# Peptides against a protein of PDB entry 3C2G, part 71

Target 1, 209 residues: chain A of PDB entry 3C2G
Amino acid sequence: IRTFDLLGLLLHDSDAIDGFVRSDGVGAITTVVQYPNNDLIRAGCKLLLQVSDAKALAKTPLENILPFLLRLIEIHPDDEVIYSGTGFLSNVVAHKQHVKDIAIRSNAIFLLHTIISKYPRLDELTDAPKRNRVCEIICNCLRTLNNFLMMWIPTPNGETKTAGPNEKQQVCKFIEIDILKKLMSCLSCEGMDTPGLLELRSTILRSFI

## One batch from the design tools (peptide; made by RFdiffusion4, then SolubleMPNN)

Design b2_p17_2_s2 (from b2_p17_2, 12 letters changed)
Fold by OpenDDE base, seed 2:
Structure b2_p17_2_s2 (fold): chain B 209 residues (1-209), chain A 17 residues (1-17)
Amino acid sequence: as target 1 above (209 residues)
Amino acid sequence: ALAAREAALQRARNASL
């Protein structure tokens, strides 16, 4: 805990964050969050989120890290762990195509649907901090989905991956009325990435029409 | 999306100084 809080206080500079990532800092955090301590897991996942925008992550091997983090998010009921973990996922899949492929093979699309499905509607949440955190989690999931769908949109220059039949079936679950209502409810939250949610809406429409 | 999140992370870093 105190070590991760100290690292979080030292990692205010982008070059310091990049240096930490180049020194296998992400692997070190992933090793520490294997201990059955909820406060340690929270602090470690928060630190993962803080370094998740580092340029060095494009060169970092994530083959062992990403499946472990996806499993941690799947089994851990904690909103702070889910927020940090889905936040990390959304950023690292933006850096390189290979990370998207690892996430998809690790059942990330189904996990994102499961995460969104388990939360109540935002209008049923009276506690504003809880509502905002749930909205941020849903937006992290939807941003990650957008990064996956963008791979399968035909570009004029002819190199589009086709989604497999399983990936198509998993993506089709995001057009369920409950998921669409949750997407629309996130657009009404203050301080949300409204442009990114509108981009996802456009991407969904282009993927199914 | 990524740029908006990077900006949010940078704001969180600046608010902790």
Scores: peptide ipSAE 0.027, ipTM 0.616, DockQ to the pose 0.089
Fold by OpenDDE base, seed 3:
Structure b2_p17_2_s2 (fold): chain B 209 residues (1-209), chain A 17 residues (1-17)
Amino acid sequence: as target 1 above (209 residues)
Amino acid sequence: ALAAREAALQRARNASL
């Protein structure tokens, strides 16, 4: 705990973050969060989110890290863990095709649907901090989904990866009326990435039409 | 966009100082 708080205080500089990532800092965090302590898991996942935009992370092998993080998000009902973990996921899958492929093979599409389905409608949340956190989680999930769907959209050059039948079936769950209502409710939240949610809406339409 | 997320994380780092 105190070590991650100290690291969180030291990792405000982009070069320090890149230095930490180059020194296998992500592997070190994932080793430490295997200890069954909720506060340690929260602090470690928060630190993962803080380094998730590091340029050095593009050179880090994520083959062992991503499946572990996805499982951590699956088994922990903690909003702070889910927020940090989905935030990390959304950032790392944006950089590289192989990272998207690792996440998809690790059942990420189904997990993202499960996360969104678990949360109540934003209109049922009276507590503004809780409502905002839930909205951020849903938006992290939907941004990650957008990054996956973009692989299967025809490029002008005719080179497209085809989604497998299982991936197609998992993606079809995101057009459920409950998921669409949650997407629309997130568009009404202040401080949200409205352009990114509108991009996702356009990407969904182009993926099913 | 990725760049908007990176910029938001950098702002969050700067606001925690």
Scores: peptide ipSAE 0.028, ipTM 0.618, DockQ to the pose 0.090
Fold by OpenDDE base, seed 4:
Structure b2_p17_2_s2 (fold): chain B 209 residues (1-209), chain A 17 residues (1-17)
Amino acid sequence: as target 1 above (209 residues)
Amino acid sequence: ALAAREAALQRARNASL
């Protein structure tokens, strides 16, 4: 715990973050969060989020790390773990095709749907801190989904992969009326990436038309 | 495609506080 808090205080510099990641810091965190201690798991997942945009992660093998983290956020009911884990996932899949492929093979699309489905509507949450945290989690899930869907949309200058039949079926669950209501509720939250949520809406529409 | 960069955004927020 204190070691992860100290590392979080030291990892304000991008070169320090990249140094930590090059030294297998992500593997070290994932080893430590295997212990059944909730505070340790929270602190480790928060540190993963803090390093999740590191440039050095483009050269880090995530084949063992990413499936482990996905399983952790699947089984852990803790909002702080889910927030940090979905934030990490959203950042590591950004612009990294091989990481997207690992996440998809590890059932990430279905997991994102499951996470969003477990949370109540934001209008049912009276506690503002809880409501904001739930909104952030939903936004992390939806941003991750956008990063996946963008692989299957033709770009003028890129080879587009086709989504498999299973991936298409899993993506179709995000057009459920409950999921769409949760997406719309996130647009009303202050400090959320409204342009990113509008991009996702456009990306979803382009994936089904 | 907007790259998800929540960690960078959080560092920018924390540097502005």
Scores: peptide ipSAE 0.034, ipTM 0.646, DockQ to the pose 0.081
Fold by OpenDDE base, seed 1:
Structure b2_p17_2_s2 (fold): chain B 209 residues (1-209), chain A 17 residues (1-17)
Amino acid sequence: as target 1 above (209 residues)
Amino acid sequence: ALAAREAALQRARNASL
């Protein structure tokens, strides 16, 4: 715990972040968060989020790390773990097509739907910190979904990958009325990534056209 | 915290383009 907090304080420098990632720091964190300690898991996932935009992650093999993290956020009920884990996922899938393919093979689309479905409506949350955290989690999930859907949208200059029938069926669940209501509630939250949610809405519409 | 995340998210978007 204190070591991850200290690392989080030292990782304000981009070169220090890249140095940590090049030294297999992500693998080291994933090893440490295997211990059944919620505070350790929370601190480790927070540190993963802090390094999740590092340029060095583009060169890091994530074949073992991503399935592990997806399983961790599937089984762990802690909002801080889910927030950090979905934030990490959203950032790493943006760097490479190969990372998107690993996440999709690891059932990420279904997991994102499951996470969004488990949270109450934001209008039912009276506690502002809790409401904001839930909104941030939903936004991380939806941004990750946008990064997946963008692979299947035709570009003017290339053969587009087609979504498989299973992926298409999983994506169709995000047009359920309860998911759409949660998306719309997130658009009404101040300080949220409204451009990213509007982009996702456009991407969903284009995927059904 | 929010600004660092927005910067991270913006960097991630720019890397997908």
Scores: peptide ipSAE 0.028, ipTM 0.625, DockQ to the pose 0.201

Design b2_p17_2_s3 (from b2_p17_2, 10 letters changed)
Fold by OpenDDE base, seed 5:
Structure b2_p17_2_s3 (fold): chain B 209 residues (1-209), chain A 17 residues (1-17)
Amino acid sequence: as target 1 above (209 residues)
Amino acid sequence: ALEKREAALQRSLSASS
């Protein structure tokens, strides 16, 4: 725990973060969080989030790491773990087709829907910190979804990957009224990625037209 | 695709604290 906190404090520089990632820091964290200690899992997932935008991750094999993290998020009810894990997922899939493919094969689309579905409506949350955290989690899920959907949008000049039938079915769940309401409620939260949510809305429309 | 931003935002928040 203290070691991860210390690492989090030291990893403010992008080169230091890249150095940590190049030294298999992500693998080290994922090894440590395999132990059933909630505080350790929280700290490790937070550190994963902190390094999730590192350029060095483009060269890091995620075939074993990402399925493990997805499973961890699936089974762990902790908002901080879910926040950090979904944040990590969102960042690592951005601009990385191979990572998107790993995530999708690991049932990430369904998991994202499950996460969003399990949280109450933001309007039902009276505690501002809790409401904001839930909003951030939903935003992380939706950003990740946007990155998946963008793979299947036809470009004027390119062969676009087609979503498989299972992926299409899973994506269709995100047009459920409850999911759409949660998306819209996130737009009212201060400090949220409103441009990103609007982009997702546009992407959803393009995916279903 | 959406840009990688969450970790950068978190670093900014931690640096301001």
Scores: peptide ipSAE 0.022, ipTM 0.602, DockQ to the pose 0.080
Fold by OpenDDE base, seed 2:
Structure b2_p17_2_s3 (fold): chain B 209 residues (1-209), chain A 17 residues (1-17)
Amino acid sequence: as target 1 above (209 residues)
Amino acid sequence: ALEKREAALQRSLSASS
């Protein structure tokens, strides 16, 4: 715990973060969070989130790391772990086709739907810190989904990947009324990426309906 | 922390076109 807290304080600039990532820091964290200690898992996942936008991640193999993290998020009921893990996922898949492919093969789309489905509506949450954290989690999931969907949108240059039948079916679940209500509730939260959520809504409606 | 988003690239591409 203290080691991850110290690392979080030291990793305040992009050069330090890149140095940590180049030294297999992500692999080290994923090894440590296998220990059955909730505080350690929280601290490790938070550190993953802090380094998730590092440029050095483009050269980091994620074939073992990403499936492990997805499984951790799936089985761990902790909002802080889910927040950090979905935040990490959103950042590492952005602009990285090979990482998107790993995530999708690891059932990420279904997991994102499961996460959103498990949380209550934001209007049912009276505790502001809890409501804000749930909103952030849902936003992380939806941003990740948007990053996946963007692969299947025709580019002006004519090269588009086609979503497989399973991926299409899993994406179609996000148009369920319950999911759409949660999306709309997130649009009303302060500090949320409203343009990004609106773009996702447009993308879902145009690409899969 | 700045979150990475594909949407930022698409907006940049659409604004350039």
Scores: peptide ipSAE 0.022, ipTM 0.586, DockQ to the pose 0.065
Fold by OpenDDE base, seed 3:
Structure b2_p17_2_s3 (fold): chain B 209 residues (1-209), chain A 17 residues (1-17)
Amino acid sequence: as target 1 above (209 residues)
Amino acid sequence: ALEKREAALQRSLSASS
């Protein structure tokens, strides 16, 4: 726990983060979080989030790591684990097609829907810290979804991947009224990635036109 | 991207507290 916090404090430098990732630091964290200790899992997932934007991750195999993390998020009813894990997911899939493919094959789209569906509406949360954390989780999920949807948008000059029928069906669940209300609630939160959420809204609309 | 978002979140949390 304290070790991960210390590592987090030391990893304010991009070169240090890249060095950690090149030394299989992500694999080391995923090994540690296999132990049934909630504090250790929280600290490990937080550290994963902190290194999730590292350039060195482009060269890191995530075939075993990403499915494990997705399963961890699925089975842990812990906001801090879910926050860190969805944050990690959203960052590692950004601009990385092979990572998107791993995530999608690992049922990430359905998991994102499940996460958003399980949380209450933000207006039902009276505790401001809890409400803000839930909003961040939903934003992480939606940003990840946007990154997936962007693969299937035709570009004027490129071969567009087509979503499979299962992926299309899973994406269609995000236009449910409950999900849309939660998206709108996040758009109303101060300090959130409003441009990213607006981009998602546009991407969703384009995916159904 | 992460650093900018964390900084924005921290500013939002500090403004709410």
Scores: peptide ipSAE 0.018, ipTM 0.520, DockQ to the pose 0.084; fails the geometry check
Fold by OpenDDE base, seed 1:
Structure b2_p17_2_s3 (fold): chain B 209 residues (1-209), chain A 17 residues (1-17)
Amino acid sequence: as target 1 above (209 residues)
Amino acid sequence: ALEKREAALQRSLSASS
């Protein structure tokens, strides 16, 4: 715990972050968070989030790491773990087709829906810190979904990958009224990535037209 | 910590425009 906090304090430098990632730091974190200690898991996932935009991750194989993290998020009922994990997922799939494919094969679309579905409506949350954290989690999930959906939108200049039947069915769940209400609630939250949520809305509409 | 995510959004916005 204290070691991860110390690493987090030292990793304000982009070169230090890249050095950590090149030394298999992500693999080291995933090994440590296998211990059933909530504080350790929180600290480890937070550190993963901090390094999730590192340039060195482009050269890091995520075939073993990403499925493990997805499972950790699935089984761990902790908002801080889910926040950090979904944030990590969102960052690593950005601009990386190979990583998107790994995530999708690891049932990420269904997991994202499950995460959004388990949280109450934001209007029912009176505690502002809790409400903001839940909104951030939902935004992380929806932004990750947007990155997946964009692969299946026809571009004027190329052959578009088609979503499989299973992926299409899972995507259809995001137009459920409960999910749409949560999306709308996130749009009303101050300091949220409203442009990203509006983009997702557009992407969803284009995926069904 | 969210730079790649923001870059993905910006590219998506530019591709839709």
Scores: peptide ipSAE 0.022, ipTM 0.574, DockQ to the pose 0.109

Design b2_p17_2_s4 (from b2_p17_2, 10 letters changed)
Fold by OpenDDE base, seed 5:
Structure b2_p17_2_s4 (fold): chain B 209 residues (1-209), chain A 17 residues (1-17)
Amino acid sequence: as target 1 above (209 residues)
Amino acid sequence: SLALREAALQRALSASL
């Protein structure tokens, strides 16, 4: 706990973060969060989120890390763990096809649906901090989904990766009326990535039409 | 409104499946 808080304070610049990632810092965090301590898991996942945009992650093998993190998010009911873990996932899949493929093989699409489905509607949340945190989690899930769907959209000049039958079936769950309502409710939250949510809405339409 | 956009999105998705 205190070590991760100290690391989070030291990792305040991009070069320090990138140096930590090059030294297998992500592997070190994932090793430590294997112990069943909720405060340690929360602090470790927060630190993962802090380093999740590091350039060095493009050279980090994530084959063992991503399945572990996805399982951690699946079994932990803690909003802070889910927030940090979905934030990490959404950042590490961005612009990295090989990382998207690892996440999809690790059942990420189904997990993202499960996470969104577990939360109440944002209009049912009276506590503003809780409502904002739930909105951020849903936004992280939906931003990750956007990054997956974009792989399967035909480009005018390229070989398009086709979604497999299983991936297509998993993605079809995101057109459920409750999921669409949660997407639309997130568009009404202040301080959210409204452009990214509008992009997802466009991406969904292009993937199903 | 957001509700009108939701209903339009739902109709478009349901027509394409």
Scores: peptide ipSAE 0.017, ipTM 0.488, DockQ to the pose 0.022
Fold by OpenDDE base, seed 1:
Structure b2_p17_2_s4 (fold): chain B 209 residues (1-209), chain A 17 residues (1-17)
Amino acid sequence: as target 1 above (209 residues)
Amino acid sequence: SLALREAALQRALSASL
């Protein structure tokens, strides 16, 4: 715990973050969070989030790391783990087609739906810190979904990847009225990525029209 | 953002002290 907090303190600049990632720091965290200690898992996932936008991650193999993290988020009920893990996922899939393909093969679309479905409506949350954290988790899931859906939208050149039948069925779950209400509630929260949520709304509409 | 990281680091440092 204290070691990850201290390491997080040293990772305040981009060069230190890139140095840590180049030294297999993501693999090291992934090894340490295999211990059944909630505080250690929370601290490790927070550190993963802190390095998730590092340029050096473009050269880091994620074939073993990403499936492990997705499984950790699936089985761990802790909101801080889910927040950090979905934040990591949303950042690492950005602009990286090969990472999107790993995530999709690892059942990420279904997992994102499961996470969003687990949380109550934001209007039912009276505790402002809890409501904000839940909104951030939903936003991380929805931003990741947007990154997946964008692969299946035709480019100006008429080229598009086709979603498989399973991916199409999983994506159809995001037009359920409960999911749409949660998306709309997140748009009403202050300090959220409102542009990203509006982009997702547009992407959903274009994927089903 | 870098500024949000610095503010988070300062809070974590202050909590460890």
Scores: peptide ipSAE 0.005, ipTM 0.397, DockQ to the pose 0.067
Fold by OpenDDE base, seed 2:
Structure b2_p17_2_s4 (fold): chain B 209 residues (1-209), chain A 17 residues (1-17)
Amino acid sequence: as target 1 above (209 residues)
Amino acid sequence: SLALREAALQRALSASL
């Protein structure tokens, strides 16, 4: 706990973050969060989120890390773990085709749907901190979905990956009315990445219509 | 247009209810 908080204070610049990632800092965190301590898991996942945009992650093998993190999010009902883990996922898949492929093979699409489906509507949440955290989680899930859908949109230059039949079936669940209502509720939430959510709306419309 | 796609989405949603 205190070590991860100290590391989070020391990792205040991009060069320090890149240095930590190059020293297998992500692997070290994933080793430590295997201990059955909720505060340690929360602090470790938060530190993963803090380094999730590091340039050095493009050279970091995620084949063992990403499936483990997805399983951790699946089994822990903790909003702080889910927030940090979905935030990490959304950042590491961005612009990285190989990481998207690892995430998809690791059942990420279904997990994201499950996470969004488990949370109540934002209008049913009276506690503002809880509502904001739930909105951030849903936004992280939806941003990750956008990054997946963008792979399957035809580009003018002719190389489009086709989603497999299983990926298509999993992605089709995101056009369910409950999921779309949650997307729309996030668009009404103050301080959210409204441009990114509008991009997802456009991507859904381009992928399914 | 985006508006035509939104209307098509609304129809698809209404048909799925």
Scores: peptide ipSAE 0.009, ipTM 0.433, DockQ to the pose 0.019
Fold by OpenDDE base, seed 3:
Structure b2_p17_2_s4 (fold): chain B 209 residues (1-209), chain A 17 residues (1-17)
Amino acid sequence: as target 1 above (209 residues)
Amino acid sequence: SLALREAALQRALSASL
């Protein structure tokens, strides 16, 4: 615990973060969070989120890391672990086709749907900190979904990756009325990535109409 | 962003005091 807190304090600049990632810091975190301690798992996932935008991650193999993290957020009911893990996922899949493919093969689409479905409606949450955290989690899931859907939209050059039948079935769950209501509720939350949520709305319309 | 990391560091330092 104290070691990850100290690492989080030391990793406040981009060069230190890139240095940590180049030194297999993501693999080291992944090894440590295998220990069944909730506080250690929280601290490790938070540190993963802090390094998730590092340039050095483009050179880091994620084939073993990403399936492990997806399993971790599947089995842990902890909002802080889910927040950090979905935040990491949303950042690492951005602009990285190979990472998107690893995530999809690792059942990420279904998991994201399960996470969104588990949380109550934001209008049922009276506690503002809890409501904001739930909204952030949903936004992380939806941002990740947007990154997946964009692969299957035809480019102006007529090139498009086709979604497989399983991926099509999994993404069709995101047009469920409950999921769409949660998307709309997130658009009404202050301090959320409203442009990203509007982009997702446009991407959904282009993918399903 | 770097600014968000600096703000997060300040919050962590303030919470540890």
Scores: peptide ipSAE 0.006, ipTM 0.402, DockQ to the pose 0.072

Design b2_p17_3_s1 (from b2_p17_3, 7 letters changed)
Fold by OpenDDE base, seed 3:
Structure b2_p17_3_s1 (fold): chain B 209 residues (1-209), chain A 17 residues (1-17)
Amino acid sequence: as target 1 above (209 residues)
Amino acid sequence: MEELLKLYEERLKKVSS
């Protein structure tokens, strides 16, 4: 735990972060967080989030790391772990087709739905810190989903990847009325990524045409 | 919000058909 805290202090610029990632720092963290210690898992996931936008991650194999992290988020009820994990996911899939494919094969779409379904409507949360954290988690999920959906939107040249039937069905769950009402409740939260939610609307409407 | 819900509902019908 202390080691992760110290690393977090040392990794304060992009060059240091890239150096850490190039030295298989992400793999090292994922190895450590396999131990059943909640504090260690929190600290490790927080550090993962901190390095999740590193340029060096584009050259890092994530075939084993990403499925492990997704499983960790799935089974761990801790909001801090879920926040860090979904934040990591949203950053690593951005603009990386191969990473998106790994995530989707690892049941990421279903996981995102599960996470959103787990939490109550934001207007039902009276504790502001809790509400804000839940809002951030949902935003991370929506950003990730948007990144997935972008793969299946036709390009100007007419080319498009086709979502599998299972993926299509899972995506449709996000625009069911009950889920949609929950997502819309996020708009009432201060600091909510409203542009991101509106972008998702546009993406959904453009997807699966 | 109501307009947004309507758009999503319409899209759901198209995508799920």
Scores: peptide ipSAE 0.019, ipTM 0.505, DockQ to the pose 0.017; fails the geometry check
Fold by OpenDDE base, seed 5:
Structure b2_p17_3_s1 (fold): chain B 209 residues (1-209), chain A 17 residues (1-17)
Amino acid sequence: as target 1 above (209 residues)
Amino acid sequence: MEELLKLYEERLKKVSS
């Protein structure tokens, strides 16, 4: 825990972060957080979030790392772990097709649905800090989902990948009425990325209509 | 499904306006 905190203090600029990532820092963290200590897991995931935008991640093999992190998020009910993990996921898949592919084959779409389904409507949360954290988690999920869906939208200039039947089925879960109601409730939340939600809406429509 | 998406779109437009 202390080590992760110290590392976090040292990783304030992009060069330092890239250096850490090039030294297999992400792999090191994921190894450490396999120890069943909640505080350690929280600290490790937070550090992962801090380095999740590193340019060096494009050259980092994530085939073993990402599935592990997805599983970690799946099994931990801890909002801080889920926040950090979904934030990491959202950032690492951005502009990286190979990482998106790893995430998708590791059932990331289903996981995102599971996460959203676990939380109540934001308007039902009276505790502001809790509501804000949940809002951030939902935003992370939505951004990630949008990034996935954008891969399957035809572009004027080229061949677009087609979502497999399983992926389509998983995406269809997000347009179920109960999920839609939850997503609608997010728009009333002060901390919600409303533009992101609207973008997701547009992406879903373009994908399925 | 298409109908549901349309309803969703309409609802989002209303709340975001």
Scores: peptide ipSAE 0.016, ipTM 0.506, DockQ to the pose 0.018
Fold by OpenDDE base, seed 1:
Structure b2_p17_3_s1 (fold): chain B 209 residues (1-209), chain A 17 residues (1-17)
Amino acid sequence: as target 1 above (209 residues)
Amino acid sequence: MEELLKLYEERLKKVSS
C-alpha cells in the first residue's frame, strides 16, 4: 500500500509515467490487486488512474490486463475502486482503436450500463462527497461509451465500422429514460465534465437518427 | 430537459418496434 502511494508521488511527470508503463508497471499493479485486500486494491487502482493517459500505453499489450480490470470493477463494491477503474478505462480507450476493440469484446458496453444502473439517482443522495463520486463514476462510464460510439459514426472522408447487432442492442439501453435521467442529473452537478456529457448526448443523437 | 427525454423515448420506441 505504501509502495503504491510512494510511486504515485514519484510519478509526477510524463517521462516517469512512461518509464513505469514501459517497465510493465500496469501489469505489475494488476497482479498485486488480485489479492483480497481492499486497501491494496484501492491504492493500486488509484495508481492505474494516475498513469492511464500515458503515451506508452499505446504500445502496451492490454489483452490480459483490460479484461481483468473490467471484471474487477464489475464485482468490487468500493466506489473508490470503481471510480479509479472507470477512469482508467475512459482514458486508456481514448484514441486507441485496438484498446476499444478489446474492451468491447470483453462486454464493456454492457458493463458500463450495469455500473450506471446500480447507483441511485443523484438527487436522492444527500451526502455531497458520495454524490460527487457517483457522478464522476457515471461520467467516466458515459465518456467511455462516447469513445465507442464515435467509431460507428460515418465521417465524410473515412471508412466507418458498423456496430454489430449485440453492440447496437446494448447501446440502445443507454437511451432508456432512467439512464437519460441519470445523465441529465450529472449535467447539473457542480464541477463535472459538462462538455463531455454534452458531446455524448450529441453522439447518441447522431447514432439513432 | 423534458423535451429531450421525450425525444429519446420516442426514438427508443421506434427502435424497439
Scores: peptide ipSAE 0.021, ipTM 0.534, DockQ to the pose 0.016; fails the geometry check
Fold by OpenDDE base, seed 4:
Structure b2_p17_3_s1 (fold): chain B 209 residues (1-209), chain A 17 residues (1-17)
Amino acid sequence: as target 1 above (209 residues)
Amino acid sequence: MEELLKLYEERLKKVSS
């Protein structure tokens, strides 16, 4: 735990982060978080989030790591773990088609829906820190979903992947009114990138129209 | 916010139909 905390303090610049990732730091973290210790898992996932936008991740095989992380956030009730994990997911899939594919094959779309569905409406959360964290989690999920959906939106160049029937079915779950309400409730969160969230919403809607 | 929700609801109705 202390090691992860220390690493988090040291990994403040892109070069250090890339160095860590190149040294299989992500694999090391995932190995450590296999231990059933909540504090360790929390610390590890936080560190994963911190390095999740590293350029070196493009060269890191995530075939084993990503499914593990997805399973971890699926079963772990800790908001901090979910926050870090969904944040990691959102960042690692960004602009990386192969990573998106791994995530989707690992049932990520369904997981995102499950996570969003798990949390109450933000207006039902009276504790501001909790509400904000939940909002961030939902935003991470939606951003990740957006990254997936973008693959299936026709580009001006005419190249688009077609979502499989299972993926389409899973995506359709996000048009549920409760999900949309939760999405909208995020707009009231302090510090929220409202324009970005609206864009995500628009993308989701366009995927269904 | 309510207007946006209504818009979504209306769109959802159209898609579900």
Scores: peptide ipSAE 0.018, ipTM 0.503, DockQ to the pose 0.017; fails the geometry check

